# Peptides against a protein of PDB entry 4XPM, part 1

No score or structure here was measured in a lab: all are predicted.

Target 1, 160 residues: chain A of PDB entry 4XPM
Amino acid sequence: VMLHSKNVKGFLENTLKPYDLHSVDFKTSSLQSSMIITATNGGILSYATSNNDVPKNSINEINSVNNLKMMSLLIKDKWSEDENDTEEQHSNSCYPVEIDSFKTKIYTYEMEDLHTCVAQIPNSDLLLLFIAEGSFPYGLLVIKIERAMRELTDLFGYKL
Target 2, 67 residues: chain B of PDB entry 4XPM
Amino acid sequence: DIKGTIAFDTHGNVIESTGVGSQRIEDIGDLSKVTLDAEGFAQVQGDSLLVHLYKRNDITLAVYTSA
Positions, changes and structure headers below are counted from each chain's first letter, unless a header gives other numbers.
Peptide ipSAE was made for these designs. It is ipSAE averaged over its two directions, with the distance scale d0 held at 1.0 Angstrom where the peptide's residues are scored. Compare it between designs on one protein only; published cut-offs may not apply.
The geometry check fails a fold that doesn't show the stated peptide or that is severely misdrawn somewhere.

## One batch from the design tools (peptide; aimed at target 1 M2 N7 V8 G10)

Design b1_p8_2 (made by RFdiffusion4)
Pose (drawn by RFdiffusion4):
Structure b1_p8_2 (pose): chain A 143 residues (1-50, 63-86, 92-160), chain B 67 residues (1-67), chain P 8 residues (1-8)
Amino acid sequence: VMLHSKNVKGFLENTLKPYDLHSVDFKTSSLQSSMIITATNGGILSYATSNSVNNLKMMSLLIKDKWSEDENDTNSCYPVEIDSFKTKIYTYEMEDLHTCVAQIPNSDLLLLFIAEGSFPYGLLVIKIERAMRELTDLFGYKL
Amino acid sequence: as target 2 above (67 residues)
Amino acid sequence: LGPLTYTS
C-alpha cells in the first residue's frame, strides 16, 4: 500500500481554510501549514502551506519527538474516538505558533496543524479532530 | 447589548472570542469553575459586566453584557 | 478528491 501523493496533498491544502463565523464576528487566519509525517523518523510525507520548506522540516521533527515523549511518559491532551478507533490530540506551543498533532489511528503517521498564535487552541483541536475523520483510508497505514 | 463573547472547551481552551471577550480570556479559569443550573445556565460577574453562561456538548458559551 | 491510498 502506498499514498496517493496528489490527493493527500489536496487534502492537506483543504485543511488550511480559515473559520469565518457570522453568528459572532469571528474569523481566523488560515493555517500556516498542515502536514502528514512519519511517527517513526518525523519525516514529511506531504504538506501544504497558506513558512518555508526548511522551517517545516525542523518543526516536524521537533513535534514528532515531543509527541513521542508524551506518548510513553508514564499542554493539553484530548483522547478521541473515530469509528471505534482511538487516537490522542496534543497541543504544542512552538514559539509564537500554535500546533496540534495526532497520530492517524493505528498508523505510523501523524497529522500536524501549524497555525498562528491567534488561532484558538480549542478551535485548532476541533479542526484536526474533524479532519482526521476524513482520513479513514490512512488508518492502519504501516511503514 | 452584547459587549463580547468567549467560547471555551472542557480543558479551558478557547474556541473563539469577540469584543471584551478577547480582552478577558483570563476569566476562563473562574468561569470554568462555575457550576451551571439543571439546564446548563448561569450568571456571574467580575465587574460592571454581566457574564451569561450556557454549556452544552462540552462547550461553554459566555456572553458579556451590562448588568 | 479520490482515494488517498492505492495497491501497487

Design b1_p8_2_s1 (made by RFdiffusion4, then SolubleMPNN; from b1_p8_2 with T5V T7E)
Fold by OpenDDE base, seed 3:
Structure b1_p8_2_s1 (fold): chain B 160 residues (1-160), chain C 67 residues (1-67), chain A 8 residues (1-8)
Amino acid sequence: as target 1 above (160 residues)
Amino acid sequence: as target 2 above (67 residues)
Amino acid sequence: LGPLVYES
């Protein structure tokens, strides 16, 4: 099975949808951004953002993309440091998970007023990154990203 | 800010929990007794957190926030 | 962006 760039972007766009508990009158906001980045350099391979009403080639678009690039790099650096820190791996901001016998970890990070979570796609050089507003509970973010990774089995083991 | 959540059924069984809600499962006993308004909503002040209750179709969601 | 093309 081949994953094309457009297919990945479409997947990420779907992850932007709010977490909705249908049985009650409660739902989160949409994710601000969803990205797949490299674990080595924090480079963005694919991304999706809410509020796509920004005209193409506009200054606002350039600024938003640059902001995502900076944020992805910062989170990659934090992730890399935590992966080499036993204490950080045992903090309440680290969630070990297992998907089809593949082990990975989900980290949550407060970035300014935003709630973020990141996880290495199992056995790959890729990270999945969600960015949400501060009103989005970390617990729900963790559940959301775990369930999303279960749909990315084609990327398991991907090496740069 | 939302600090956590608990979703539970009419039997008090945990359907889902997140954040501080995961450490406050014992609250279900008291939360299940709270009188809700006509729309199935209520707010309960407890300890250092405010609990927002939402009930619909026999499932209750408790959202813990600072207050 | 669209550099990612992966074949399994």
Scores: peptide ipSAE 0.030, ipTM 0.653, DockQ to the pose 0.278
OpenDDE base, seeds 1, 2, 4, 5: peptide ipSAE 0.026, 0.029, 0.031, 0.026; ipTM 0.597, 0.658, 0.634, 0.598; seed 4 fails the geometry check

Design b1_p8_2_s2 (made by RFdiffusion4, then SolubleMPNN; from b1_p8_2, 3 letters changed)
Fold by OpenDDE base, seed 1:
Structure b1_p8_2_s2 (fold): chain B 160 residues (1-160), chain C 67 residues (1-67), chain A 8 residues (1-8)
Amino acid sequence: as target 1 above (160 residues)
Amino acid sequence: as target 2 above (67 residues)
Amino acid sequence: LGPLVYFD
């Protein structure tokens, strides 16, 4: 199945929704941003943000997008370093996972006061990146991104 | 009466916390070492609170009660 | 009742 950009955008928008923990009465905030970026250069292929009140073509929108670009690049760089660091891959900030026999790793990173979570889409040149407020527990971010990746099988093995 | 809760994953990372559990995150180190029964349950007396542990689907829920 | 253990 071919995934068009609009379909991917819609998918990312849906990932912004809060996570409800069924164990107790606990609900997270919405994600601040959800992105698919290149693992090579950190370029944004698609993104969604929870705050869409910014006027289009405004300086604030440009700054917001630029901020996302900066964050994506920084996270990509950190991810790249960790992928070449055995110790980092065994830290509590790294979650090896297997989806449909495809292996990948989920990393959590603190970015200023934000909680971020990134994972390589299995066998692809793409990374899925979630950015949330500090109130969003890392443990739930990990679960959320894993479940989200299970819905991106069409992107498995995607090469640039 | 529940005084608080902590939910944590297999890495010991917090998933959620409420009440006194939010002030007892450091307990995860000890709680993670507790041997659970066949039902994934255990009780731990710690400090002045009784902790009820229940693990399901790789998530451990700790419920703090007075008794 | 499950197992009961203590820690400080």
Scores: peptide ipSAE 0.019, ipTM 0.621, DockQ to the pose 0.010
OpenDDE base, seeds 2, 3, 4, 5: peptide ipSAE 0.018, 0.018, 0.017, 0.017; ipTM 0.649, 0.636, 0.621, 0.635

Design b1_p8_2_s3 (made by RFdiffusion4, then SolubleMPNN; from b1_p8_2 with T5V T7V)
Fold by OpenDDE base, seed 5:
Structure b1_p8_2_s3 (fold): chain B 160 residues (1-160), chain C 67 residues (1-67), chain A 8 residues (1-8)
Amino acid sequence: as target 1 above (160 residues)
Amino acid sequence: as target 2 above (67 residues)
Amino acid sequence: LGPLVYVS
C-alpha cells in the first residue's frame, strides 16, 4: 500500500509533536517544521508546520512558505556537500544508521537559532527534514527522525 | 540534592538537560572522556559540584549534585 | 568544568 499525499501530510503533522521523556521531567517543544524534500534540488514535496494559525493566502503564509523553501535549499546544499566529504561523514554531526538492511545517514545542522536534522530516505531521492527550536536537543532530534523514517518504508527506493 | 542533569549520546549531542546542566552543556566534552566502570558508572568532582555519570544503552546521564 | 577528580 503506497502512501498518498494526504497520508504523507498527516504523517509529517504527527512528527511535529513534542518528544516526552517519561522517566524524567523533560519535554521538548513541538517541531517548527517537518518536511519531505528532494535530494536533487531541495524542492518541497510535503511539509507541516506547528504554526497553523496563519490565514490562508495571506502574505504571512506566503512568507512562511518562502522561508521553508530557502531553508530546504540550504540544507539540501549542505547535505550534498557532506555526502561528498568523508571527513564530514565521520563527524559527530553524522549518524550512520541502518533500517531494515537499508543504510542511510542522519545529519544535524544548526541554522541561526534553529536545530535541524536531515536524513535521506533509504535508497531514495527524498530527504526527511526536521526543523526545531534551539531548545530541542540534537540527540533527541536524531532519535526522533530515525524512528520516523522507520514508518516511511513505502518511500524507500523512491526515485524522481 | 540534584542541581541538574545532562543526558547525551555517543556523539556527545544533548538528549536532555535540566537545572544547572542546561548551563553546562560544554561539560559534555570532558564528561565523555571519563572512564566508566563495568556497570557504566563513574563519579567525578568538578568545581563545587559532584557529577554522577550513568551510561546505559549508549546514553550517558550526568547528574550534578552538591555532594 | 575544569579539572576533574575521580571520586568512585
Scores: peptide ipSAE 0.086, ipTM 0.745, DockQ to the pose 0.009
OpenDDE base, seeds 1, 2, 3, 4: peptide ipSAE 0.078, 0.081, 0.081, 0.069; ipTM 0.736, 0.747, 0.762, 0.720; seed 1 fails the geometry check

Design b1_p8_2_s4 (made by RFdiffusion4, then SolubleMPNN; from b1_p8_2 with T5V T7I)
Fold by OpenDDE base, seed 1:
Structure b1_p8_2_s4 (fold): chain B 160 residues (1-160), chain C 67 residues (1-67), chain A 8 residues (1-8)
Amino acid sequence: as target 1 above (160 residues)
Amino acid sequence: as target 2 above (67 residues)
Amino acid sequence: LGPLVYIS
């Protein structure tokens, strides 16, 4: 089943919600951004941002989108490098995971003062990318993105 | 009396932190080396605080208390 | 973290 762009957008918007731990008095901030990008070029196929106060088509909105494009490209490049580096795949910044018999890896990257994590959607040309504030723990980001990917089975095996 | 908490994964990365635990992330290195019992529990006295360790499903929770 | 003392 092919996902429509609106459905994907809605999904990404939902991932922006903060993580609320039930066992302890801890709640994260919302994600700043959630994106699906191409693994080949880092192009943004869909995205969501928590900052909805910026008017559409404004200079600020354009700059925000441009920033996302830059971030996605940088992270894609780092991801590509790590995918070709055995040592990086065994670091604490890499989480091998298996979802429904599909193997993928989750990487965490510090980008300026932001915490980011990225993962290739299994057997696809797509990457799921979360961008959060520095207060968002990496370990929790990893759990969040893994669980999110489990809801994207329709994109498994997607090729450009 | 709970003074704080740290939850971390098998990579040593923080999942959550509260109270004094937020300022003691560096403790994870030592806490991860503590031998847990068969139920995944341990207690460790560290400086002025008692640390209660609970591990389940690859997540370790450290609870800092005064006693 | 100061010296750790294992309790149980």
Scores: peptide ipSAE 0.074, ipTM 0.778, DockQ to the pose 0.009
OpenDDE base, seeds 2, 3, 4, 5: peptide ipSAE 0.055, 0.074, 0.070, 0.073; ipTM 0.774, 0.778, 0.772, 0.746

Design b1_p8_3 (made by RFdiffusion4)
Pose (drawn by RFdiffusion4):
Formats: structure tokens, sequence, C-alpha cells
Structure b1_p8_3 (pose): chain A 143 residues (1-50, 63-86, 92-160), chain B 67 residues (1-67), chain P 8 residues (1-8)
């Protein structure tokens, strides 16, 4: 199996959209970036930006390792279940940026959201959990 | 009138904030320790501002008004 | 190979 590069890229572009609430006067900026990366090497398979390419590669590998360290050391961590599939959502403060990362269930891939420091973590977690519900095609994707 | 709001989750992380809510994010530590009534309501205050709490679906809503 | 991606 292989990734449909254009549709995954389009998916990530869609995950960039900000929240804009009218019930209370609240709105976020859009995500700084959204990426799918390998859980193995931290390599980027696909990304979308709303900063530079060089900067994304560095952050991606860093979050891959931080996630890797947390995932087997016997912050916030949210256990989640999607259609009986389990994964975990981690938050990492990357300098002044807020990030969420989660392994796509049973896959060798991580989904990573990068937002400004003003983007509330709780909201970033909800955004990534719902976005993962749209990625059933990638569950079990093995390298 | 409503002076502000804060919504936060069970880890105490913020989902949204407005008004004085954005200036009082530190209140969450106390607010999250409040035990709610059987229907999920409570009222507490740190100062002249009254905090109305309602929790459902693992999300707590705090709205700030005067007392 | 089969291609995998969500619809957009």
Amino acid sequence: VMLHSKNVKGFLENTLKPYDLHSVDFKTSSLQSSMIITATNGGILSYATSNSVNNLKMMSLLIKDKWSEDENDTNSCYPVEIDSFKTKIYTYEMEDLHTCVAQIPNSDLLLLFIAEGSFPYGLLVIKIERAMRELTDLFGYKL
Amino acid sequence: as target 2 above (67 residues)
Amino acid sequence: PKELAPDV
C-alpha cells in the first residue's frame, strides 16, 4: 500500500482551519502547520502550512523523539479510542509554539499539529482527535 | 452582564477563554477542584467577580459576572 | 499498489 500524496496533502490543508465561535466571542488563528510523519525516523511524508520548510524538518524529528521517549518510559497525555482503536495524544511546548502529536492507530505514522502559543491546548487536542477520526484509511499503515 | 468565560477540560487545559477569563487563566487550578452539584453546577468567587460553573461531557464552563 | 488517503 502507498499514500495518495495529493489527497493526504489536501487533508492536512483542511486541518489548518481556525475555530471561529459566535456563542462566545472567540476565534483562533489557523494552525502554523500540520504534518504526517514517520514514527520511525521522524521523516515527513506530507505537510501543510498556513514557518519554513527547514524549520518543519527540525521540529518534526524533535517531536518524534520526545514522543518516542514518552511512549516507552515506564505535559499532558490523552488516551483516546476511535472505533475500538487506541492511540494517545501528547502536547509539547515547542518554544513559544503549542503542539499536539498522536500516532495514527496501529500505524508507523504520527499526526502532528503546530499552532501558535495563543491556541489553547485543550482545543488543539480536540482538533487532532477529530482529525484522526478522518484517517481510518491510514490505520495500520506499516513501513 | 457576562464579563468573561473560560472553558477547560479534565486535564485543566483551556479550550477557550474570553473577557476577564483570558486574564484569569490561573483560576483553573482552583476551579477544577470545585465539586459540582448533582446536576453539574456550582458558584464560587475569588473577588468581586462571580464564577458560574457548569460541567458536562468532561468540559467545564466558567462564566464570570458580578455578584 | 493500492493508494490510501481520505477523500477531500

Design b1_p8_3_s1 (made by RFdiffusion4, then SolubleMPNN; from b1_p8_3, 4 letters changed)
Fold by OpenDDE base, seed 5:
Structure b1_p8_3_s1 (fold): chain B 160 residues (1-160), chain C 67 residues (1-67), chain A 8 residues (1-8)
Amino acid sequence: as target 1 above (160 residues)
Amino acid sequence: as target 2 above (67 residues)
Amino acid sequence: LKLLGPKV
């Protein structure tokens, strides 16, 4: 079964939900954005945002998309640098993980006052990118993106 | 009486924080170096607070109490 | 911080 564009969009929308720790009185804010981007150029293939109240085809919508494009490119560039840097791959901001025998890495990055987390979908040309407020703990972002990645097996090995 | 908590992973990144723990994120550096017993527990004196450490499944929970 | 011992 292959994921269609609508299915991917719906998936990303679901990832926006707050992380709720039921055992303690702690709940995060919603993600600001969730994106699938290309590892090659940082192009956005699909995205979801928590600010969906912007009228369609408005200038504000265009500006928001442009902002996402800029952020995706910046994060892709940083990711690319780290993938070519052994020291960065052994830092505390890099999490090597294995999903169904596929290896990938999760990176956490500060971007202004935002917390971001990015991971290459195993053996693919795609990156999954989460953008959250600074109040969203990095540890939970890592857990969240790992769990999300496990649900994207249909995209494993996807090449552009 | 619990004054706050911090939960962090093996990389020292915050998972959750409450109460005074939210203001003491810098303690993670020191707390991560604490030697835990075979069950993953330890107690550490910090300023006027006692810190109770519990590690399970690579997650460390620090509980701050007055005593 | 000072280590006191394991939690009882």
Scores: peptide ipSAE 0.041, ipTM 0.778, DockQ to the pose 0.010
OpenDDE base, seeds 1, 2, 3, 4: peptide ipSAE 0.039, 0.038, 0.039, 0.033; ipTM 0.618, 0.615, 0.772, 0.679; seed 1 fails the geometry check

Design b1_p8_3_s2 (made by RFdiffusion4, then SolubleMPNN; from b1_p8_3, 3 letters changed)
Fold by OpenDDE base, seed 5:
Structure b1_p8_3_s2 (fold): chain B 160 residues (1-160), chain C 67 residues (1-67), chain A 8 residues (1-8)
Amino acid sequence: as target 1 above (160 residues)
Amino acid sequence: as target 2 above (67 residues)
Amino acid sequence: PKLLGPKV
């Protein structure tokens, strides 16, 4: 079964939704961005952003995409470093998880004033990346990305 | 009036904390043992604060109030 | 218990 690009885009758009604790008057902001990028080069395969007010083919759109490219590359680089660093893998910023017997790790990174979270899709060359405002708790980002990952089983084992 | 909150998972890991909750992370050990009702709710009195527990899925939220 | 998030 192949995932169509449209399906992936729609999935990422859904992940933009705020995290709602429901029981109290606490609700996060929407994610700024949600992306699937390559683990090899940090290239963006698909993305969604909460700021869709930019006209198509405008210079502002290009700048926005370029910014995402920069962030994705930086996070990929940091992720790659951590995957080769035992100390970082045992830090409180790394969360080993198991999904359907597949192991992966979730990392949280602070980028400027943003909170980011990244995880390798199990056994794949792909990373799922969430970018949120600083008001978005890291713990909730971790839970959010883990749950999202469980819905991406079709991408498990995907190789470029 | 909420004085603080703690959100934690089934393993006792802290997801987030606010207000007085940030100073009471040690409460998770006891809070995790509280029996919740059918709706996943409970109230526990402790240290002049009332703790409202709500569990949904794998997340438990503790809300600290004065009453 | 482990705090979910980076150490600040």
Scores: peptide ipSAE 0.039, ipTM 0.659, DockQ to the pose 0.020
OpenDDE base, seeds 1, 2, 3, 4: peptide ipSAE 0.027, 0.025, 0.031, 0.037; ipTM 0.652, 0.670, 0.652, 0.660

Design b1_p8_4 (made by RFdiffusion4)
Pose (drawn by RFdiffusion4):
Structure b1_p8_4 (pose): chain A 143 residues (1-50, 63-86, 92-160), chain B 67 residues (1-67), chain P 8 residues (1-8)
Amino acid sequence: VMLHSKNVKGFLENTLKPYDLHSVDFKTSSLQSSMIITATNGGILSYATSNSVNNLKMMSLLIKDKWSEDENDTNSCYPVEIDSFKTKIYTYEMEDLHTCVAQIPNSDLLLLFIAEGSFPYGLLVIKIERAMRELTDLFGYKL
Amino acid sequence: as target 2 above (67 residues)
Amino acid sequence: MELAPSVD
């Protein structure tokens, strides 16, 4: 199996949209970036931006390792279940940026959201959990 | 009148904030320790501002008004 | 096979 590069890219572009609430006067900026990366090498498979390409490669590998260290050392961590499939959502403060990362269930891939420091973590976690519900096609994707 | 709001999750992380809510994010530590009534309501205050709490679906809503 | 989520 292989990734449909254009549709995954389009998916990530869609995850960029900000929240804009009217019930209370609240709105976020859009995500800085959204990426799917390998849990193995931290290599980027696909990305979307609303900063530079060079900067994303560095951050991706860093979060891959931080996630890797936390995933087997016997911050916030949210256990989640999607259609009986389990994963975990981690938050990482990357300098002044807020990030969420989660392994796509049973896959060798990570989904990574990068937002400004003004983007509330709790909201970022909800955004990535719902976004992962749209990625059933990638569950079990093995390298 | 409503002076502000804060919504936060069970880890104490913020989902949204407005008004004085954005200036009082530090309140969450105390607010998250409040034990709610059987229906999920509570009222507490740190100062002249009254905090109305309601929690459902692992999300706590705090709204700030005067007392 | 190619894998991707649906996009509009």

Design b1_p8_4_s1 (made by RFdiffusion4, then SolubleMPNN; from b1_p8_4, 5 letters changed)
Fold by OpenDDE base, seed 4:
Structure b1_p8_4_s1 (fold): chain B 160 residues (1-160), chain C 67 residues (1-67), chain A 8 residues (1-8)
Amino acid sequence: as target 1 above (160 residues)
Amino acid sequence: as target 2 above (67 residues)
Amino acid sequence: MLRGPKVE
């Protein structure tokens, strides 16, 4: 079953939810943004933001989208650099993981006061990107994105 | 509301610390001995704070919250 | 460190 664009959007919206420990009074803030972007150009294929109440076609929406485009491009560029840098791949900011025999890497990046986490969808031309506030621990972002990636098996091996 | 964090490796070396975690590096000795569940998670009382432990790929993240 | 470099 192929994951449709609408399903992807809904998936990304669900990833915005806080990391919630149900047994105790502990949860993070919501993600600021969640995106699927192209690994080649950093183009946004789908995205979700925590502030979806912005009127459509408003100046604020345009600025928001433009900001996401900028961030996605910057992160894609950094990711590309790291994928070609052995030292960066062996740093503690890089988390090699295996999902159903598919290998991928999770990277954490600081962007201004934001915490970001990005991972290539296994064997695909796509990246999953989380953007959170600085209060969101990187380790939890890593766990969150890994778990989210396990739900995107339909996109494994997706080529543009 | 997170009060702080500590990330450490299997050798007990601090990888990262924030907030109150920066003042509680000595907790690593005890935290490293905590038995984690199948998901790599545990909760332990650390003095006046509750510590949420997450371990994956030899890295342990301790998140400090109010008890 | 767990966090990667600052992206600017």
Scores: peptide ipSAE 0.051, ipTM 0.687, DockQ to the pose 0.023
OpenDDE base, seeds 1, 2, 3, 5: peptide ipSAE 0.046, 0.046, 0.066, 0.045; ipTM 0.728, 0.683, 0.697, 0.740; seeds 2, 3 fail the geometry check

Design b1_p8_4_s2 (made by RFdiffusion4, then SolubleMPNN; from b1_p8_4, 4 letters changed)
Fold by OpenDDE base, seed 4:
Structure b1_p8_4_s2 (fold): chain B 160 residues (1-160), chain C 67 residues (1-67), chain A 8 residues (1-8)
Amino acid sequence: as target 1 above (160 residues)
Amino acid sequence: as target 2 above (67 residues)
Amino acid sequence: MLLGPKVE
């Protein structure tokens, strides 16, 4: 299995879209960030951000990327700890799911005023990570990431 | 801060639930009886959460918030 | 407790 950066980038950009309950007058904000990171080191393989108005190669862009790197590392560490903690796996912040007979778990983490959601791509060394504003309900994040994960079947079992 | 949601139809059937809403499906019985304004909105104080009701096209969304 | 209808 090969990761094609361009395809993954486009996918992540699409996940930034708000969760829209079109049947009622309710719509979330866009995700702040969407990332594919390594489960081993928390390294960012691909990412998308809703604020792309920052000039490339600017100090602000560098700072934003560095911030994403820090967040990804922290979330990866927390995820890794929880994967080895039975109690955390039974908390209300852990959502076991099954996609086409592949099992994975979705975790929600609060990071300062942000809501984050992370899930291991089934049987892979990769994590899908969503970062949203605090107004984005965790339940919707979970649904969003689960549905997104279903579109990443080509990455199931991907090993570094 | 939104803690959860419940979406239900005119028959009280759940079409979606998230967060704390998933644990409060029984609230639909009471929520369905709430009088909405002309624009389909209402607020109800729960045990520890405030519920915002939005109804449009025969679908009601209950949004649970901390305040 | 009903808080009454309000436009959000």
Scores: peptide ipSAE 0.027, ipTM 0.546, DockQ to the pose 0.012
OpenDDE base, seeds 1, 2, 3, 5: peptide ipSAE 0.019, 0.019, 0.021, 0.014; ipTM 0.571, 0.755, 0.716, 0.786

Design b1_p8_4_s3 (made by RFdiffusion4, then SolubleMPNN; from b1_p8_4, 5 letters changed)
Fold by OpenDDE base, seed 3:
Structure b1_p8_4_s3 (fold): chain B 160 residues (1-160), chain C 67 residues (1-67), chain A 8 residues (1-8)
Amino acid sequence: as target 1 above (160 residues)
Amino acid sequence: as target 2 above (67 residues)
Amino acid sequence: MLRGPAVS
């Protein structure tokens, strides 16, 4: 398995785009962040954010990255707990899905005023994590992340 | 003459709602059980309104009309 | 961290 950081980051940047419902006058905001993190430690392997006009090496950039690190760690911990809890896996916030005969689960979590969803990339040590504003419907987040994972087949089975 | 709309996913989660649809979120339970035709369409009578169902790309749109 | 609601 080969991880191409540039390609992965470009992919994550594309996932930031709003979801547009063409049947009605409805369009979401852009995702705040899109990340690939480790399932073991919650470490960030790659990430993309919508507001990248922050000067590099600035204190604001450092704070933003640190915030992402904290969120990723917290979500990883919650995800790990849920993966070992049958009751949590049967809640309305857990979505079992199958991609190319690989089974995984999508979880939705409310984090302060943000809407988040996370899913283990099938048979891998990696998690895909979307962070959006509260105006982004959870239903669309789930659809969005499922479709995104279908495009990450190269990461299926990736082990650290 | 659209009176409102509801869009929901395969789990029945509300994606968006407008008009009378915003007051009829509870209809999703029944609407999700409606058999759609080969093109993903259906019509059902609900109270005084006709509901047009359109399923596309795992999203179901319910459009409420007077007729 | 709270469990996200199904309905927004």
Scores: peptide ipSAE 0.044, ipTM 0.738, DockQ to the pose 0.024
OpenDDE base, seeds 1, 2, 4, 5: peptide ipSAE 0.043, 0.039, 0.036, 0.042; ipTM 0.626, 0.611, 0.597, 0.672

Design b1_p8_4_s4 (made by RFdiffusion4, then SolubleMPNN; from b1_p8_4, 4 letters changed)
Fold by OpenDDE base, seed 5:
Structure b1_p8_4_s4 (fold): chain B 160 residues (1-160), chain C 67 residues (1-67), chain A 8 residues (1-8)
Amino acid sequence: as target 1 above (160 residues)
Amino acid sequence: as target 2 above (67 residues)
Amino acid sequence: MLLGPEVE
């Protein structure tokens, strides 16, 4: 399968939508950002952000490219640390999951007043990263990212 | 408007809690007995909150909203 | 633009 950046961008844009349980009458806010980053360096391969009316070049804006780069690097570093820490892997902020016989872990991290969730795409050099407001429950972020991961089977085993 | 959440396993152990859910861990006993639909969903009215249940992969998520 | 190598 040939992986095009445009297709990935479109996927990430779709993940920005509020979490919606079909059988119940409630939904979350939209994600602030959705990203695919490298597990090695935290480099951004693709991203989508809400509230695109904000200048992208603003250093103080959370949706700016610069801030996203900083957050991606910080989260990648923390993820890397946790992957090498047995205690953290057994904490309540780590969710081991299995998708089509592939194992991965979902981590939730608080970043300032934001709620973040990150998971390694199974057997790949890529991480999927969601950034949401503090009102977005971690439990729902976990479910959301797990479901999103199931739609990224074409990226399973992707190596840089 | 989500007021909080509780995630728990098949043994009733807390995996994660947020908001008002952190203060209502005792609800797990009753929530674990609720019959879910074919998709793993249910709704239960509590004291002043509506609880939305979702179960997948042996994890149950309870979402608390205003009634 | 391609994201990277082809994945089977």
Scores: peptide ipSAE 0.020, ipTM 0.693, DockQ to the pose 0.185
OpenDDE base, seeds 1, 2, 3, 4: peptide ipSAE 0.018, 0.018, 0.018, 0.018; ipTM 0.676, 0.673, 0.547, 0.520

